# Ledger of designs, part 245: peptides against a protein of PDB entry 3OGK

Target 1, 307 residues: chain A of PDB entry 3OGK
Amino acid sequence: ATPDRLSRRFPNLRSLKLKGKPRAAMFNLIPENWGGYVTPWVTEISNNLRQLKSVHFRRMIVSDLDLDRLAKARADDLETLKLDKCSGFTTDGLLSIVTHCRKIKTLLMEESSFSEKDGKWLHELAQHNTSLEVLNFYMTEFAKISPKDLETIARNCRSLVSVKVGDFEILELVGFFKAAANLEEFCGGSLNEDIGMPEKYMNLVFPRKLCRLGLSYMGPNEMPILFPFAAQIRKLDLLYALLETEDHCTLIQKCPNLEVLETRNVIGDRGLEVLAQYCKQLKRLRIERGADEQGMEDEEGLVSQRG

## One batch from the design tools (peptide; made by RFdiffusion4, then SolubleMPNN)

Design b1_p30_1_s3 (from b1_p30_1, 15 letters changed)
Fold by OpenDDE base, seed 4:
Structure b1_p30_1_s3 (fold): chain B 307 residues (1-307), chain A 30 residues (1-30)
Amino acid sequence: as target 1 above (307 residues)
Amino acid sequence: EKEEEEKKKLEEAKEKYYSELAKKLLEKAK
C-alpha cells in the first residue's frame, strides 16, 4: 500500500515492515518513483502514524534526514528500528536515532552500508539507554566505535539479550561479556590466531546464559572455548568460522541441543550425518556456498524439514 | 507432562555431562 493509504486504513499501526525490492505482489503497492526510498514513508509516519513503535526497513535507501525525522517524530515511543540491508545514511543518522529515541529496545543495522563519520552514536547510546534488548550491527564495518561503550551498554541495559557486532577483537570484549549477565545471543567479533599464543582465548569467559553463538574467524584452535557450554548451545552460526569438515563434526557432537545451524558447504555429507546423529532437536539448517563457489545466490537450500 | 519432565531431565544431564567433560579436557590440556 502507499503510505497515505496505509495511514488512512491503519491509523493505529504499531509495527511497519517495508521491503525495498518487493516481491511481485508489492510492486503495485509502491509507486515506482519512490523506488526504495523511505522518505515518503517517514513523512507519513511523522504525520499520521503516531502509534508506531516498530519500524523495519529492508533493502531501503535511508538518508540521515529520514532518520532524523523519524527519530524526532517517534522519540521515546520508538521501541524497534531495523535497518536491514539498507544504505544511504551515515553515523550521524544513527546518532540522531539514539539521541532522540532513548527507550529504544531493538536497534539493527545488519548488512547495512553506510558512511562512518565517528563512534558518537554508540557512545550516546551507552550514556543514555537502559532499555536496549537487541543490538545488531552484524556484517557491518564500524572502525570508530569503542568496545568500552559496548561494555557500558551491557552494564546499563539489564534486559540486553542479543548482541551482534562487526570485527571487534574478542579480547577487547572481555569487559562486555562480564557485564552482559543476561546475554543469550552473541554473533560477530574477530578471533585472531596467534601462533605464539595458542591459549590466547582459553580464558575467555562467556555469559552464563549464552546459547546462540557465532564467532567470526573461529578456527579449530579456538573452538574448544565453546566446549564448556556446548551442551547449552541452541543456535550456532559457523558461516564465518574457519572450520573444516572434521572440526564441524567435533563441534556438532558436543551440541546435542542444537536447534539452528548456519554453516557452509564445508560441513559436507559427513558433517550432515553427524548432525543427524547427535542433534535430534535440530529445527533449521542453513548451508551457504563458500566464497570460492561462484554459486547462484538463489539456491538457498533451506531444507526446512517441517516435520 | 511426564514426557516434558523427562526431556528436561535429559537436557540437564547432557548439559552437566558436557560441561564436566569440557572442564576435564581443558584441565588436561594445561
Scores: peptide ipSAE 0.000, ipTM 0.233, DockQ to the pose 0.016
Fold by OpenDDE base, seed 3:
Structure b1_p30_1_s3 (fold): chain B 307 residues (1-307), chain A 30 residues (1-30)
Amino acid sequence: as target 1 above (307 residues)
Amino acid sequence: EKEEEEKKKLEEAKEKYYSELAKKLLEKAK
């Protein structure tokens, strides 16, 4: 679909999802005027899609100018922005979004590639937003953002239920976890094994409602921190855990209410057998090839509207 | 290049195998 055709056909569109080509193909195969760039879509959103509240770009090229235009056009009407595996923007673009869209509920930039200029965007979000429900910059690298801003967000956004982060040291998030009383899902962080301090994570207190979890770099030594609430875990993301087959077996058998498991081939046949034996409520199982990119996505614009 | 292609094929085969196994196990768990 083309932007102009979409706006003419659906002037009251509330949700837009665009999918581009995989990153490996994006730079080599996408012409300048191809649907891989969000610019023509943002132009159309700004001019003609005045009721749009949810935007999801997947594997698209997004510039700071695109984000700035989108932010100003939608302002506090924008409830959801997902930059899913996108590229081409910097933290200046993110700053524009959080500055102008102060009522945003979902902000995602999972696996997006961007240039980090500063941590102002997260600070601005912390200072002014009280509406956030979902914050997701999973599988990203931020070096200039503050865990204190994340804590502030948790304190101010009482509806915050899902947070996925990059490589924050988990111990720096103690204040965040304490503040995030309604948090149900957490993914990311960084567990850093210290041979000299093997118990450094054992006193970590998680939010009471936490039931969807994926701790990055969690090894067998850190895994016991989950045991006190393993029975309430419904979703595990072990894609970036440092667990072997036997470790998977150990953890899975302690999670009888597990509904969703995402892991790598390391789970093996043995882990799958244990999963079948102990996790009778399992609904979804995803096994990935490790660090390899996911399969190719179709070039498609998905449109959703309410009558 | 040839080694990388072979590795990729192996990983794809593994993924397919585990996906099929997962479906079977989920069916048994119902």
Scores: peptide ipSAE 0.000, ipTM 0.311, DockQ to the pose 0.043
Fold by OpenDDE base, seed 2:
Structure b1_p30_1_s3 (fold): chain B 307 residues (1-307), chain A 30 residues (1-30)
Amino acid sequence: as target 1 above (307 residues)
Amino acid sequence: EKEEEEKKKLEEAKEKYYSELAKKLLEKAK
């Protein structure tokens, strides 16, 4: 479909999802010829799709100019923006989005590649947004954003239920977790081993409603921090955990209500047996190859729309 | 030590992946 055809057929479109070409999985070499430019779509959105409140770009090339145009065109009507595995923009583009779209509920940049200029976008979001429900910059490289801004977001956005972040030191997120009283999902962060302080994470207090979790670099020494609420865990993302087979078995046994598990092939047959034995509510299992192994290529490329 | 090594390896792999991707696609988007 073309942008002009879409707008003519669906002038009252409220949700738009654009998918670029399929690409290789994480840690694989991605061909240069993937995605597509969103510019013609943003132009059409700005001119003719005046009721659009949800935009999802997947594997697209998105420039700062595109984001700026989108932000100004939709302003507070924009409730959802997902830059899913996109590239071509900088944090200036993100700043434009959060500056103009102050009632945004979902902001996603998961696995997007961008140039980081500063952390102003998150600060601006923290200062002016009270509507945020989902914040996701999982598998991104933000080094200039502040965990204090994340805490402020949690304090001000009482409907915040899902947060996925990059490589924040988990201890820097203590204030965030305390403030995020309604948080149900958290992924990312960074657990860093300290030989001199083996229990440095044991006093972490997670939000009471937390049931979907994926802590990056969690090893067997840190894993016990989950035990107090393991029974309420419904989803585990262990793709970037540092758990071996036996560690998986230990954790799985403590999660009888687990519905979704994402992990690597290190779980092994033994882990799968334990999973079958203890997790009777399991609905979805994703097993990825190791980081050094070739993953499955996603099959996507269609444009979808909703009125 | 083993865990730290694996952590480092994973982080390096991630960094390499995103760095290469960024170089290619950011230039294309100019």
Scores: peptide ipSAE 0.000, ipTM 0.324, DockQ to the pose 0.066
Fold by OpenDDE base, seed 1:
Structure b1_p30_1_s3 (fold): chain B 307 residues (1-307), chain A 30 residues (1-30)
Amino acid sequence: as target 1 above (307 residues)
Amino acid sequence: EKEEEEKKKLEEAKEKYYSELAKKLLEKAK
């Protein structure tokens, strides 16, 4: 089906999810001739999908012009934008989104490839948004954004419950964590071991409601920071953790309410046995294969597992 | 495109496999 056909059939469509490479079941919804570009869809959204409030692009090419058009077309009616493993845009496109869509609740750029021009988009979001519930730029490389803006967002957005970030030094996020009183999920950051300061992270204070967590580069020395609230952890993302098999076992034993675990094959059979023994609420398990000694590299176009 | 589709299928199969494995292990541990 073409975008025009979709809009004619569903003029009151509120949510649209597009995948650049559709599954067989969705083949009829996404024509091959559209080449994975969102432009035709954005055009149709702008013209005919007047009630659309949620947009999810997965593995699509998105330009700044596309984002600008979408932003202006939907404005404060846009509640959700997910650029999931997309490419082709810059931070100017993001700036347009946050400038025009001031009531956006979910903004996701996870694993997207983009050109970073500046950190204005996050600053603009911090200055004007009070509605944000989910912010996710996990597995992205932002070097020009400020952790202070993230703190401001946390202070102003009382409904903020999930934040996933790139490689922020965790200590730079202390203010953010203090402000994010209702935060339930956090992924990303960077834990950097300092030989001169072995207890560098021991005084890190997490939001009280935090129950879904993934700290990048967390090693066995940093792992104890989770122990005080390990019993309330329901989801762990250990894909980028630096834990060996025994470390996994140690952590898992302290998380009896764990429902979702994502990790690498380093967990091994032993770790799986420990999971079975201690995590009776486990619902989903994702194990990525890779060299244990080599950190997972962010690959462009990496297909995420679905659990 | 074919390679990506194959990769996706593999990842989905993998996720399903490990999820099922986890369930079996949990059942065994009861």
Scores: peptide ipSAE 0.000, ipTM 0.338, DockQ to the pose 0.044

Design b1_p30_1_s4 (from b1_p30_1, 16 letters changed)
Fold by OpenDDE base, seed 2:
Structure b1_p30_1_s4 (fold): chain B 307 residues (1-307), chain A 30 residues (1-30)
Amino acid sequence: as target 1 above (307 residues)
Amino acid sequence: RRREEEERRLEEARREAESKEAIALREKAK
């Protein structure tokens, strides 16, 4: 479908999702031209789609100019922007979005590739937004944003229920977790093992309603921080955890209400048996083959056809 | 109504987890 055909047929469109063609990313080299350009669509949105409140671009090339045009055209009417696996923009484009779209409820940049100039976009969001419900920049590389701005967002946005972040040190998020009283989902962060301080994270307090969780780089020493609320966990993302088969078994046994599990092949047949025994409410299981696990022939860490 | 019921279930599950942990800690202190 062309942008022009869409606007003519659906002038009152409220939600738009565009998907670029999946290109086989060989060896982590995503070609710069891996998606279609959003420019013609943004032009059409700006001119003809005056009721559009939700925009989802997946695998698209998005420029700062595109984001600026979209932001100005929709302003406070824009409730959802998802830049899902997009590329071509910088943090200036994000700044334009949060500056002009002050009532945005969902902002997603998951797995997007961008040039980071500064952390101003998150600061602006923290200072002016009170409507945010979902913030997701999971699997992104922001080095210039402040955990303090995330805390401010949590304090000001009472409807904030889902936050997914990059590699923030979890201890820097203590203030955020205390402020995020209604948070149900958290993914990302960074758990950094300190051999000299094995209990570094033991005093970490999570939001009371937290039930969907994925902590990056969580090892067996950090895993006990989940035990106080493991019974309320409904979704667990272990794709980026550093857990072995036995660690999986230990954690799964403590999560009887688990509905969704995402993990690596390291769970093994044993982990799947434990999962079947203890997690009777399981609805979805995703098992990925980790690149590092291809070399370890140890039978205990492999999911066989029997599992 | 459905959200309130789900919140109640989450609170109940949390209380159960906290109680189990408190029991486990008391048993280790013995």
Scores: peptide ipSAE 0.005, ipTM 0.338, DockQ to the pose 0.015
Fold by OpenDDE base, seed 4:
Structure b1_p30_1_s4 (fold): chain B 307 residues (1-307), chain A 30 residues (1-30)
Amino acid sequence: as target 1 above (307 residues)
Amino acid sequence: RRREEEERRLEEARREAESKEAIALREKAK
């Protein structure tokens, strides 16, 4: 579909989702193949799609200029922006979005690749937004953003229900968790083992409504921090956890209300058996091959075709 | 290394796209 054809057919469009080529093919996007660039679409949005509130770009090339144009064109009418596995922008583009779109409710950059200039975008969001419900920069590499800004967002955005972050040290998020009283979903962070302080995470207090969780680098030593509220967990993302088969079994047994599990092959047939036994409300199971498991031929850690 | 090369290629492609767009905007403003 062409942008012009879309606006003619749907002048009152409120939500737009565009999917580009798979990332492997994005490298082959010759600048002439506008199908991978959002620019023509942003132009059309700016000119003809005046009711658009939600924009989702998936695997698209997005420039700072595109983001700036989108931000200025939609301003406070933009409620959702998802840059899902996008590339080509910098944090200046994000700054433009949060500066002009003060009523944005959902901001997602999950798995996007970008150039980080500074942390101003998150600071600006913290200073001016009170409407945010979903913030997601999961699997991104922000090094210049402040956990304090995240805490400020939690304090100011009372409807904040889902936050997914990159590799913040989880202890730096203590203030955030205390402020985020209505948070239901959290993914990301970084749990770092400290041989000298094995109990360093024991006093970590999670939001009371937290039921969807994925802590990065969570090992068996850190896993017990979930036990106080494991019965209320409905979704677990264990893709980036450092849990072995037995650890999976231990955790799964404590999560009888689990509805969604995302994990690696390390769960094994044994973990799947335990899952079937204890998690009767399970609706969705996703099993991925871990990067580290590509070399381990050990059949025991692989989900067999019998499962 | 492969990620850095990919990021560099994406950044180059971005710069080219921005340059083309800037030119197109200047031509429309004439």
Scores: peptide ipSAE 0.021, ipTM 0.469, DockQ to the pose 0.020; fails the geometry check
Fold by OpenDDE base, seed 1:
Structure b1_p30_1_s4 (fold): chain B 307 residues (1-307), chain A 30 residues (1-30)
Amino acid sequence: as target 1 above (307 residues)
Amino acid sequence: RRREEEERRLEEARREAESKEAIALREKAK
């Protein structure tokens, strides 16, 4: 559908999801002329879609001007913005969103590519938002944002249930975890091995309701920090964990209520067997090929067609 | 094998559901 056709047919549209790279089945639904740019859609939203509260752009080109227009057009009516694998914007565009959309509940930039100018967008969000439920900038590189702003968000947003971040040192998030009393999901961060301080992370206190987790760079030495609440874990993201097959087996055995697992081929057939044995509530499994696994000929770390 | 197939089916079903939701949103928009 074209933007103009959308608004004519659905003037009361509340939710819009656009995908820049259509699957073959959807190819006929996207006019060739619109490409991957959100601009024509944002124009239509601004002019004609006055009830739109949720916007999801996936693999789209999004400019700061597009974000500014969207922000001003929807203002406090915008509840959800997802920039999923988008590109073309800077943190100025994000600043515009959080400045104008003060009641935003879901803000996602997962896997988006952008130019980082400053950390003002997160600071502004921290200062003015009390509605946030989901914040997700997983698999992004923000070097100029402050963990303190994330803590402030957690303190002010009582309904905050899911937070996914980039490469924050986990110890910098101690204040955030203490403030985020209702947090159910956390992904990202950075666990950094310190040979001189093997217990560096052992005193890390997680939110009591945490049940969906993905800690980046978690190795076997850090994995024990999960054991006290492993029985309540329902979702694990191990895509960026530094766990071997045996480590997977150890962790999986401690997660009897696991419903969703995302991991790499390193889980192996053995890990899958353990998963089948211990995780009877498993609903979804995702196994990706790790870049590093192309060189490991060791049969034990590969999921075969037999597993 | 069965888990990979079930997983593939679940991921396909999720992709199909996301696609169907996107298609339903688009078909509603046609």
Scores: peptide ipSAE 0.006, ipTM 0.387, DockQ to the pose 0.029; fails the geometry check
Fold by OpenDDE base, seed 3:
Structure b1_p30_1_s4 (fold): chain B 307 residues (1-307), chain A 30 residues (1-30)
Amino acid sequence: as target 1 above (307 residues)
Amino acid sequence: RRREEEERRLEEARREAESKEAIALREKAK
């Protein structure tokens, strides 16, 4: 579809989702006139889609200029921006979005690649936004953002229910978790095992309503921190967990209300059997092949075709 | 194969639900 055809057919469009080419094609010379650039769509949004409040770009090329134009065109009417697996922008583009769209409720950059100039975008969001419900920069690399700004967001945004982050040290997020009283979903962070301090994370207090969880680098030593509320867990993201088959079995047995599981092939046939036995409310199962599984010859960690 | 097909159906259903929600949000604003 062309932008002009969309606006003519749907001048009152409130939600737009655009999908670009698969990531493998993002590294190829994409012609400037290719549907992978958001520029022509942003132009159309700015000129003709005056009721648009939700924008989702998936696998698109997005420039800072595109983000700036979108931000200025929609301003406080923009409620949702999802840059899903996008590329081509910097944190300056994000700064423009949060500066102009002060009532944004959903901001997503999951798996996007960008140039990080500074942490000002998160600081600006923390200083001015009180509407945020969903913040997601899962599977991204931000080194210049502050966990204090995340805490400020949690304190100021009473409707904040879902936060997915990159590799923040979990202990730096203690203040965030205390402030995020209504948080239902958390993914990301970094659990850094310290052999000399096995209880390093045992005092971690999670939000009381937390039921969707994915802690990155969670190993079997850290897994017990979930046990006090495992019965209320409805979704687990174990893609970046450091759990073996037996660890999966242990955790799954404690999550009888699990509805969604995302994990790697390491769950094995045994883990799937345990899942079937204990998780009767399971609605969705996603199993990905981990890069590390190519080298482990141990047959026990393979999901066979029988599953 | 059956589980992959069921997952694909669930993902399609989710996409359809998201599309329907987007449409429903349009109708409530009229």
Scores: peptide ipSAE 0.000, ipTM 0.372, DockQ to the pose 0.023; fails the geometry check

